# Designs tried in a protein design run: peptides against a protein of PDB entry 3JWR. Part 111

Target 1, 323 residues: chain A of PDB entry 3JWR
Amino acid sequence: TRELQSLAAAVVPSAQTLKITDFSFSDFELSDLETALCTIRMFTDLNLVQNFQMKHEVLCRWILSVKKNYRKNVAYHNWRHAFNTAQCMFAALKAGKIQNKLTDLEILALLIAALSHDLDHRGVNNSYIQRSEHPLAQLYCHSIMEHHHFDQCLMILNSPGNQILSGLSIEEYKTTLKIIKQAILATDLALYIKRRGEFFELIRKNQFNLEDPHQKELFLAMLMTACDLSAITKPWPIQQRIAELVATEFFDQGDRERKELNIEPTDLMNREKKNKIPSMQVGFIDAICLQLYEALTHVSEDCFPLLDGCRKNRQKWQALAEQ
Target 2, 298 residues: chain A of PDB entry 3JWR as posed
Amino acid sequence: TRELQSLAAAVVPSAQTLKITDFSFSDFELSDLETALCTIRMFTDLNLVQNFQMKHEVLCRWILSVKKNYRKNVAYHNWRHAFNTAQCMFAALKAGKIQNKLTDLEILALLIAALSHDLDHRGVNNSYIQRSEHPLAQLYCHSIMEHHHFDQCLMILNSPGNQILSGLSIEEYKTTLKIIKQAILATDLALYIKRRGEFFELIRKNQFNLEDPHQKELFLAMLMTACDLSAITKPWPIQQRIAELVATEFWEQGDQVGFIDFVCTQLYEALTHVSEDCFPLLDGCRKNRQKWQALAEQ

## One batch from the design tools (peptide)

Design b1_p30_1_s4 (made by RFdiffusion4, then SolubleMPNN; from b1_p30_1, 14 letters changed)
Fold by OpenDDE base, seed 1:
Structure b1_p30_1_s4 (fold): chain B 323 residues (1-323), chain A 30 residues (1-30)
Amino acid sequence: as target 1 above (323 residues)
Amino acid sequence: MGITEGLQIVREAGEAGMSPEEYARARLEA
């Protein structure tokens, strides 16, 4: 395609020029082509292209395939969300110095998972899928959409000309797919809530050890969640704009719940309760976000900008809730 | 994903007198 030719022939700017190492990064001014160039730079600077012998054209095709399999009519859970999740992962690995704590296979898996974790998202949550009796709800009992996202990820990875993992041994391939699956499934906040207590307790007791395979798996899950929710850490103007996108998608679901399911939406998805957004954001930060970024900062102090951003945005949302 | 589900779990856990972690575990095992 013309798009593939343009991407494959383009000079890829440095990570510094693209600012993709910054926790304060924003994609708002970037074209789709520039987001693809940023993605190439992430793979290159993490040594994944060299270490796993990726062909440039295959990587370009894969990136474009992933981007194409996000829906454009979804306000928040689109390519830009996946791209920003991957950028936060990249920043956490580089600026946050987490790269030094992980294997190359784990890094490869996390980056693929971050880009792929919401593939073919429909702008509705698992609860909607269950209540609408969608065929996917018959295949999976829990984490329905996350299983679907992984299935889409696997389909793309196995598609002709998109096989970025072809340079891996059979054992490396199996390991990578296992980690990708676990990482995508970890983006279900129900699973996060179930598991986070174990992680926080290990940190509190200074017993956290990445040499333990179970603790490693737990950490990768927590890191994925931290990147997936990273919009809450962004500078306030960026945070506000992203919150509007999230609200738009949630209100669209709420409208569908009324019309299609004859259900009164929750406050978070009720367009008529827009005035409650600030207080709900404070609640979200307190219940889900703060302790995660505190624990992550304990693992690596260089991740502090995520925690600091989250705290600052809590103050901003609290001030709006008091107005 | 699951921002709404996450917040719902926290709320419902409180109403049930459970920790969010215990409530989430129970839901995922049902």
Scores: peptide ipSAE 0.463, ipTM 0.929, DockQ to the pose 0.434
Fold by OpenDDE base, seed 3:
Structure b1_p30_1_s4 (fold): chain B 323 residues (1-323), chain A 30 residues (1-30)
Amino acid sequence: as target 1 above (323 residues)
Amino acid sequence: MGITEGLQIVREAGEAGMSPEEYARARLEA
């Protein structure tokens, strides 16, 4: 395609030029091509291209395929969300110095997972899928969409000309897929909530050890969630804009719940309760986000900008909630 | 996904007198 040719022939700017090591990064001004270039840079600077012998054209095609398999009519859970998740992962690995704590396979898996974790997202949550009796709800009991996202990820990875993992041994491939699956599934906040207590307790007791395979898996899950939720850490103007996208998608679901399911939506998805967004954001930060970024910062102090951003945005949302 | 589910879990856990962690575990084991 012309798009592939353009991407493959383009000079990839440095990570510094692209500012993709910054926790404050924003994609708002980037074209789709520039987001793809950023993604190439992430793979390159993490040494994934070299270490796993990725062909440049194959990587370009894969990136474009991943992008294509996000829906354009979904307000938040689209390519830009996946891209921002991956960028946060990259920043956490580089600027947050987590790269040195992980294997190359883990890094590879995390980056692929971050880009892929919401593939073919329909703009509705697992609860809607269940209540609508969607065919996917017959295949999976839990984390329905996350399983679907992984299936889509696997489909793309196995598609002709998209096989970025072809340079891996069979064992490396299996390991990578396992980690990708675990990482994508970890983006189900239900799983996060289930598991986070173990992580926080390990941190609190100073017993956290990445040499333990179980703790490593747990950490990767927490890191994925931290990146997935990283919009809450962004500078206020960015956070506010992203929150509007999230609200739009949630309200769209709420409208569908009323129309299609004859169900009154929850406050979070109720367009009529838009005035509650600030207080709900405070609640979200307190209940879900703060402890995670605190714990992550404990693992690597260089991740502090995520925690700091989250705290600052909490103050901003709280101020709005008091108006 | 999950912001809505996450907040729902926290809310429902509170209503049930459970920790979010316990409630999430119970939901995922069902």
Scores: peptide ipSAE 0.477, ipTM 0.932, DockQ to the pose 0.481
Fold by OpenDDE base, seed 5:
Structure b1_p30_1_s4 (fold): chain B 323 residues (1-323), chain A 30 residues (1-30)
Amino acid sequence: as target 1 above (323 residues)
Amino acid sequence: MGITEGLQIVREAGEAGMSPEEYARARLEA
């Protein structure tokens, strides 16, 4: 395609020029081509292209395929969300110095997972999928969409001309896919809530050890969640804009719940409760976000900007909730 | 969309007199 030719021939700017190492990064001003260039830079600067002998054209095609498999009519869970998740992962690995704590296969898997974790998202949550009796709800009992996202990821990785993992041994390939699956599934907040207590307790007791395979897996899951939720850490103007996108998608679901399922939506998805958004954001930060970024900062102090951003946005949302 | 589910788990756990972690575990094993 013309898009592939343009991407493959383009000079990829440095990570510094693209600002993709910054935790404060925003994609709002970037074209789709520029987001693809950023993604190439992430793979290159993490040494993934060299270490796993990726062909440039294959990587370009894969990126474009991933982007194409996000829906354009979804307000928040689209390519830009996946891209921002991957960018936060890149920043956490580089600026947050987590790269030195992980293997190349783990890094490869996390980056692929971050880009792929919401593939073909439909703008509705697992609860809606279950209640609507969607065919996907018959395939999976739990984490329905996350299983679907992984299936889409696997489909793309196995598609002709998209096989970025062709340079891996059979064992490396199997390991990578296992980690990708675990990472994508970890983005289900139900699983996060289930597992986070173990992680926080290990940190609190100073017993956290990345050399333990189970603790490694747990950490990768927590890191994925931290990147997936990283919009809450962004500078306030960016946070507000993203919150509007999230609210739009949630209200769209609420409208569909009324129309299609004949149910009253929850406050978070109720357009008539828009005035409750600030207080709900405070509740979200307190219940889900703060402890995660505190724990992550304990693992790597260089991740502090995520925690600091989350705290600052809590203050801003609280101020709005008091009006 | 995990945000809504996460908040729902926390709320429902409170209503059930359970920790969010316990409630999430029970829900995922059901």
Scores: peptide ipSAE 0.481, ipTM 0.932, DockQ to the pose 0.439
Fold by OpenDDE base, seed 2:
Structure b1_p30_1_s4 (fold): chain B 323 residues (1-323), chain A 30 residues (1-30)
Amino acid sequence: as target 1 above (323 residues)
Amino acid sequence: MGITEGLQIVREAGEAGMSPEEYARARLEA
């Protein structure tokens, strides 16, 4: 395609020029092409292209395929969300110095997972899928959408001309897919809540050890969640804009719940409760986000900007909630 | 992502007198 030709022929700017190592990064001013260029730079600077012998054209095609398989009519869970998740992963690996704690296969898996973790998202949550008796709800009992996202990820990876993992051995391939699946599934906050206590306890007791395979898996899950939620850490103007996108998508679901399911939506998805957004954001930060970024900062102090951003945004939301 | 499910779990756990972690575990095992 013309798009592929343009991307493959383009000069890829440095990570410094693209500012993709910054935790404060924003994609708002970037074109779709520029987001793809950023993605190429992430793979290159993490040595994934070299270490796994990726062909440039195949990588370009894969990126475009991933982007194409996000829906444009979804306000938040679209390509830009996936791209921002991957950028946060890249920043955590580089600026946060987590790269030195992980294997190349783990890094490869995490980056693919970050880009792929919401593929074909429909702008509705698992509860809606279940309650609407969607065909996907017949396939999976829990983490319905996350299983679907992984299935989409696998489909793309196996599509002609998109096989960025073709340079891997059979064992490396199996390992990578396992980690990708685990990472995508970890983005279900129900699983996060289930498992986070173990992670926090290990950190609290100074017993956390990445050489333990179980603890490694746990850490990768926590890191994936931290990147998925990283919008909450962004500078306030960026945070506000993203919060509006989230609210739009949630309100759209709430409207559908009323119309299609005859259900009164929860406050978070109720358009009539827009005034509750600030207090709900505070609640979200306190219940889900703060402890995670605190624990992550204990693993790597260079991830402090994520925690600091989260704390600052909590203050801003709290101030709005008191108005 | 499941932000809504996450917050719902926290709320329902509180109503049930359980920790969110315990409630989430129970929900995922059902």
Scores: peptide ipSAE 0.479, ipTM 0.933, DockQ to the pose 0.431

Design b1_p30_2 (made by RFdiffusion4)
Fold by OpenDDE base, seed 1:
Structure b1_p30_2 (fold): chain B 323 residues (1-323), chain A 30 residues (1-30)
Amino acid sequence: as target 1 above (323 residues)
Amino acid sequence: TEFFEELEEKAQEAHTNEVEEVIFEALWNH
């Protein structure tokens, strides 16, 4: 395609020029082409292109295929969300020095998972999918959308000319797919809430060990969630704009719940209760975000900018809730 | 905090597909 030719021929700027190592990064001013160039830079600077012998054209095609399989009519869960999740993963790996704690296969899997974790997202949660009796709810009992996202990821990875994993051995390929699946499934907040207690307790007791395979898997899940929620850590002007996108998508779901399901939406999905957003954001930060970024900072102190950003945004939301 | 413990209990009792809604509803009404 013309888009593929343009991407494959483009000079890829440095990570420093693109600012993709910054936890404060914003994609708002970037074109779709520039987001694809940033993604190439992430794969290159993590040595994934070299170590796994990726062909440049195949990587470019894969990135464009992933981008194409996000819906443009979804307010938040679109390509820009996946791209920002991957950028936060890249920043955590590089600036946060998490790269030194992981294998190349784990890094490869996490980056693919971050870019792929919301593929074909419909702008509705698992509860809506279940209540609407969608065909996916018959196929999967738990983490319905996350299973679908993984299936879409696998479909793209196996598509002609998109096989970025063709340089891997059979065992490396199986291992990578296992980690990708686990990482995508871990983005279900329900699974995060069920599993986080084990992680926090290991940190609290100073018993956390990345050489333990189970603890490694647990850490990768927590790291995925930390990157997925990373909008809450961004500088206040960026945080506000992203929160408006999230609220828009939730209100669109609530409007559909009324029209399609004949149900009164929850307060979170109710457009008429927009005035409660600041207090809800404070509660969300306290219940979901703070402990995660505290624990991540305990694993690597260089991740502190995520925790600091989260704390600053809590203060900003609290000030709005008091008005 | 009692509130967070109650949230975790409610999340464990809920079906996996409803956990997010249960938590967000509790946070929104708090």
Scores: peptide ipSAE 0.163, ipTM 0.800, DockQ to the pose 0.738
Fold by OpenDDE base, seed 2:
Structure b1_p30_2 (fold): chain B 323 residues (1-323), chain A 30 residues (1-30)
Amino acid sequence: as target 1 above (323 residues)
Amino acid sequence: TEFFEELEEKAQEAHTNEVEEVIFEALWNH
């Protein structure tokens, strides 16, 4: 395609020029081509292209295929969300110095998972998929969309000319796919709530050990969630804009619940209750986000900008909730 | 802390597909 030719021939700017190592990064001013160039830079600077012998054209095609398999009519869970999740992962690995704690296969799996974790997202949650009796709800009992996202990820990875993992051994390939699946499934907030207590207790007791395979898997899951939720850590103007996109998607679901399912939406998905967004954001930060970024900062102190950003946005949302 | 413990309890009791809604309802009404 013309898009592939343009991307494959383009000079990829440095991570410094692209500012993709910054936790404060924003994609709002970037074209789709520039987001693809940033993604190439992430793979290159993590040594993934060299270590796994990726062909440049195959990587370019894979990135464009991933981007194409996000829906354009979804307000939040689109290519820009996946790209920002991957950028936060890159910043946590580089600026947060988590790269030194992980294997190259774990880093490869996390970056692929971050870019792929919401593939073909429909702008509705698992509860809506179940209540609408969608065919996907017959295939999967739990984490319905996350299983679908992984299936889409696997389909792309196996598609002709998109096989970025072709340089791996059979055992490395199996290991990478296992980690990708676990990382995508870990983005189900239900699984985060069920598992986070074990992680926080290990940190609190100073018993956390990345050499333990179970604790490693737990850490990768928590890191994926921390990157997925990273919008809450962004500078206030960016945070406000992303919160509006999230609210738009939730209100669109609520409108569909009323029209398609003939049910009254919850307050979160009711556009008439938009005035409750500031108080909801405070509750979300306190219940879901703060402890995660505190624990992540305990594993790596260089991740502190995520925690600091989250705390600053809590104060901003609290001030709006008091008005 | 009590509110967070109640949220975790509700999340443990809920079906995995409903946990997100349970959490968000609790947060929205808080």
Scores: peptide ipSAE 0.192, ipTM 0.815, DockQ to the pose 0.743
Fold by OpenDDE base, seed 3:
Structure b1_p30_2 (fold): chain B 323 residues (1-323), chain A 30 residues (1-30)
Amino acid sequence: as target 1 above (323 residues)
Amino acid sequence: TEFFEELEEKAQEAHTNEVEEVIFEALWNH
């Protein structure tokens, strides 16, 4: 395609030029081409292209295929969300110095997972999928959409000309897919809540050890969630804009719940309750985000900008909730 | 703290597919 030719022929700027190592990064000013260039840079600077012998054209095609399999009519859970999740992962690996704690296969898996974790997202949660009796709800009992996202990820990875993992051994491929699956499934907030207590306790007791395979898996899950939720850490103008996108998507779901399911939406998904957003954001930060970024910062102090951003945004939302 | 403990309890009691909704509803009403 013309898009593939343009991407494959483009000079990829440095990570420094693209600012993709910054936790404060914003994609708002970036074209779709520039987001793809950033993604190439992430793979390159993590040594994934070299270590796994990725062909440049195949990587370009894969990126464009991933981007294409996000829906354009979804307000938040689109390519830009996936791209920002991957950028946060890249920043956590580089600037947060987590790269040195992980294997190349884990890094490869996390980056693929971050880009793929919401593939074909419909702008509705698992509850809506279940209540709508969608065919996916019959296939999966738990984490319905996350299983679908993984299936889409696997489909793309196996598609002709998109096989970025073709340089891996059979064992490396299996390991990578396992980690990708676990990482995508970890983006189910329900699983995060179920598992986070173990992680926080290990950190609190100073018993956290990445050499333990179970603790490694747990850490990768927490890191995925930290990147997925990273909008909450962004500079205030970015945070506000992203929060509006999230709210828009929730309100769109609420409108569909009324229309398609004859259900009164929860306050979260009710357009008439927009005034509760600041209070909800404070609650979300306190209940979900703060402890995660605190724990992550304990694993690597260089991740502090995520925690600091989260704290700053809490103050901003609190001030709005008091008005 | 009590609210968040109750939230965690509600999340554990909820069906996995409803956990996110339960959490967000509780947070939105808080």
Scores: peptide ipSAE 0.182, ipTM 0.805, DockQ to the pose 0.685
Fold by OpenDDE base, seed 5:
Structure b1_p30_2 (fold): chain B 323 residues (1-323), chain A 30 residues (1-30)
Amino acid sequence: as target 1 above (323 residues)
Amino acid sequence: TEFFEELEEKAQEAHTNEVEEVIFEALWNH
């Protein structure tokens, strides 16, 4: 395609020029081409292209295929969300120095997972998929969308001309796919809530050990969630704008719940109750985000900007909730 | 702390597909 030719021929700017190592990064000013260039840079600077012998054209095609399999009519769970998740992963690996704690296969898997974790997202949650009796709800009982996202990821990875993993051994390939699956499934907040207590307790007791395979898997799951939720850590103008996109998507679901399911939406998804968003965001930060970024910062102190950003945004939301 | 413990209990008791709604409802009413 013309898009592929343009991407494959383009000079990829440095990570410094693209600012993709910054936790404060914003994609709002970037074109789709620039987001693809950033993604190439992430793979290159993590040594994934070299270590796994990725062909440049194949990587370019794969990135464009991933981008194409996000829906454009979804307010938040689109390519830009996946791209921002991957950028936060890259920043955590580089600036947060987590790269030194992980294997190349784990890094490869996490980056692919971050880019792929919401593939074909419909702008509705698992509850809506279940209540609407969607065919996906017949295939999967739990984490319906996350299983679908992984299936889409696997489909793309196996598509002709998109096989970025063709340089891997059979065992490396299996290992990578296992980690990708676990990482995508970890983006289900239900699984996060179920597992986070074990992680926080290991941190609290100073018993956390990345050499333990189970604890490694747990850490990768927590890191994925930390990157997926990273909008809450962004500078206030960026965070506020992303929160508006999230709210828009939830309100769109609520409108569909009324029309398609004939149910009254929850307050979160009720457009008429938008004035409660600030108080809800404070609660979300306290219940879901703060402890995660505290624990992540304990594993690597260089991740502190995520925690600091989260704390600053809590203060901003609290001030709005008091108005 | 008590609120968060209650939230975790509610989330564990809920079906996996409903956990997000349970969490957000609890957060919205807090």
Scores: peptide ipSAE 0.197, ipTM 0.814, DockQ to the pose 0.658

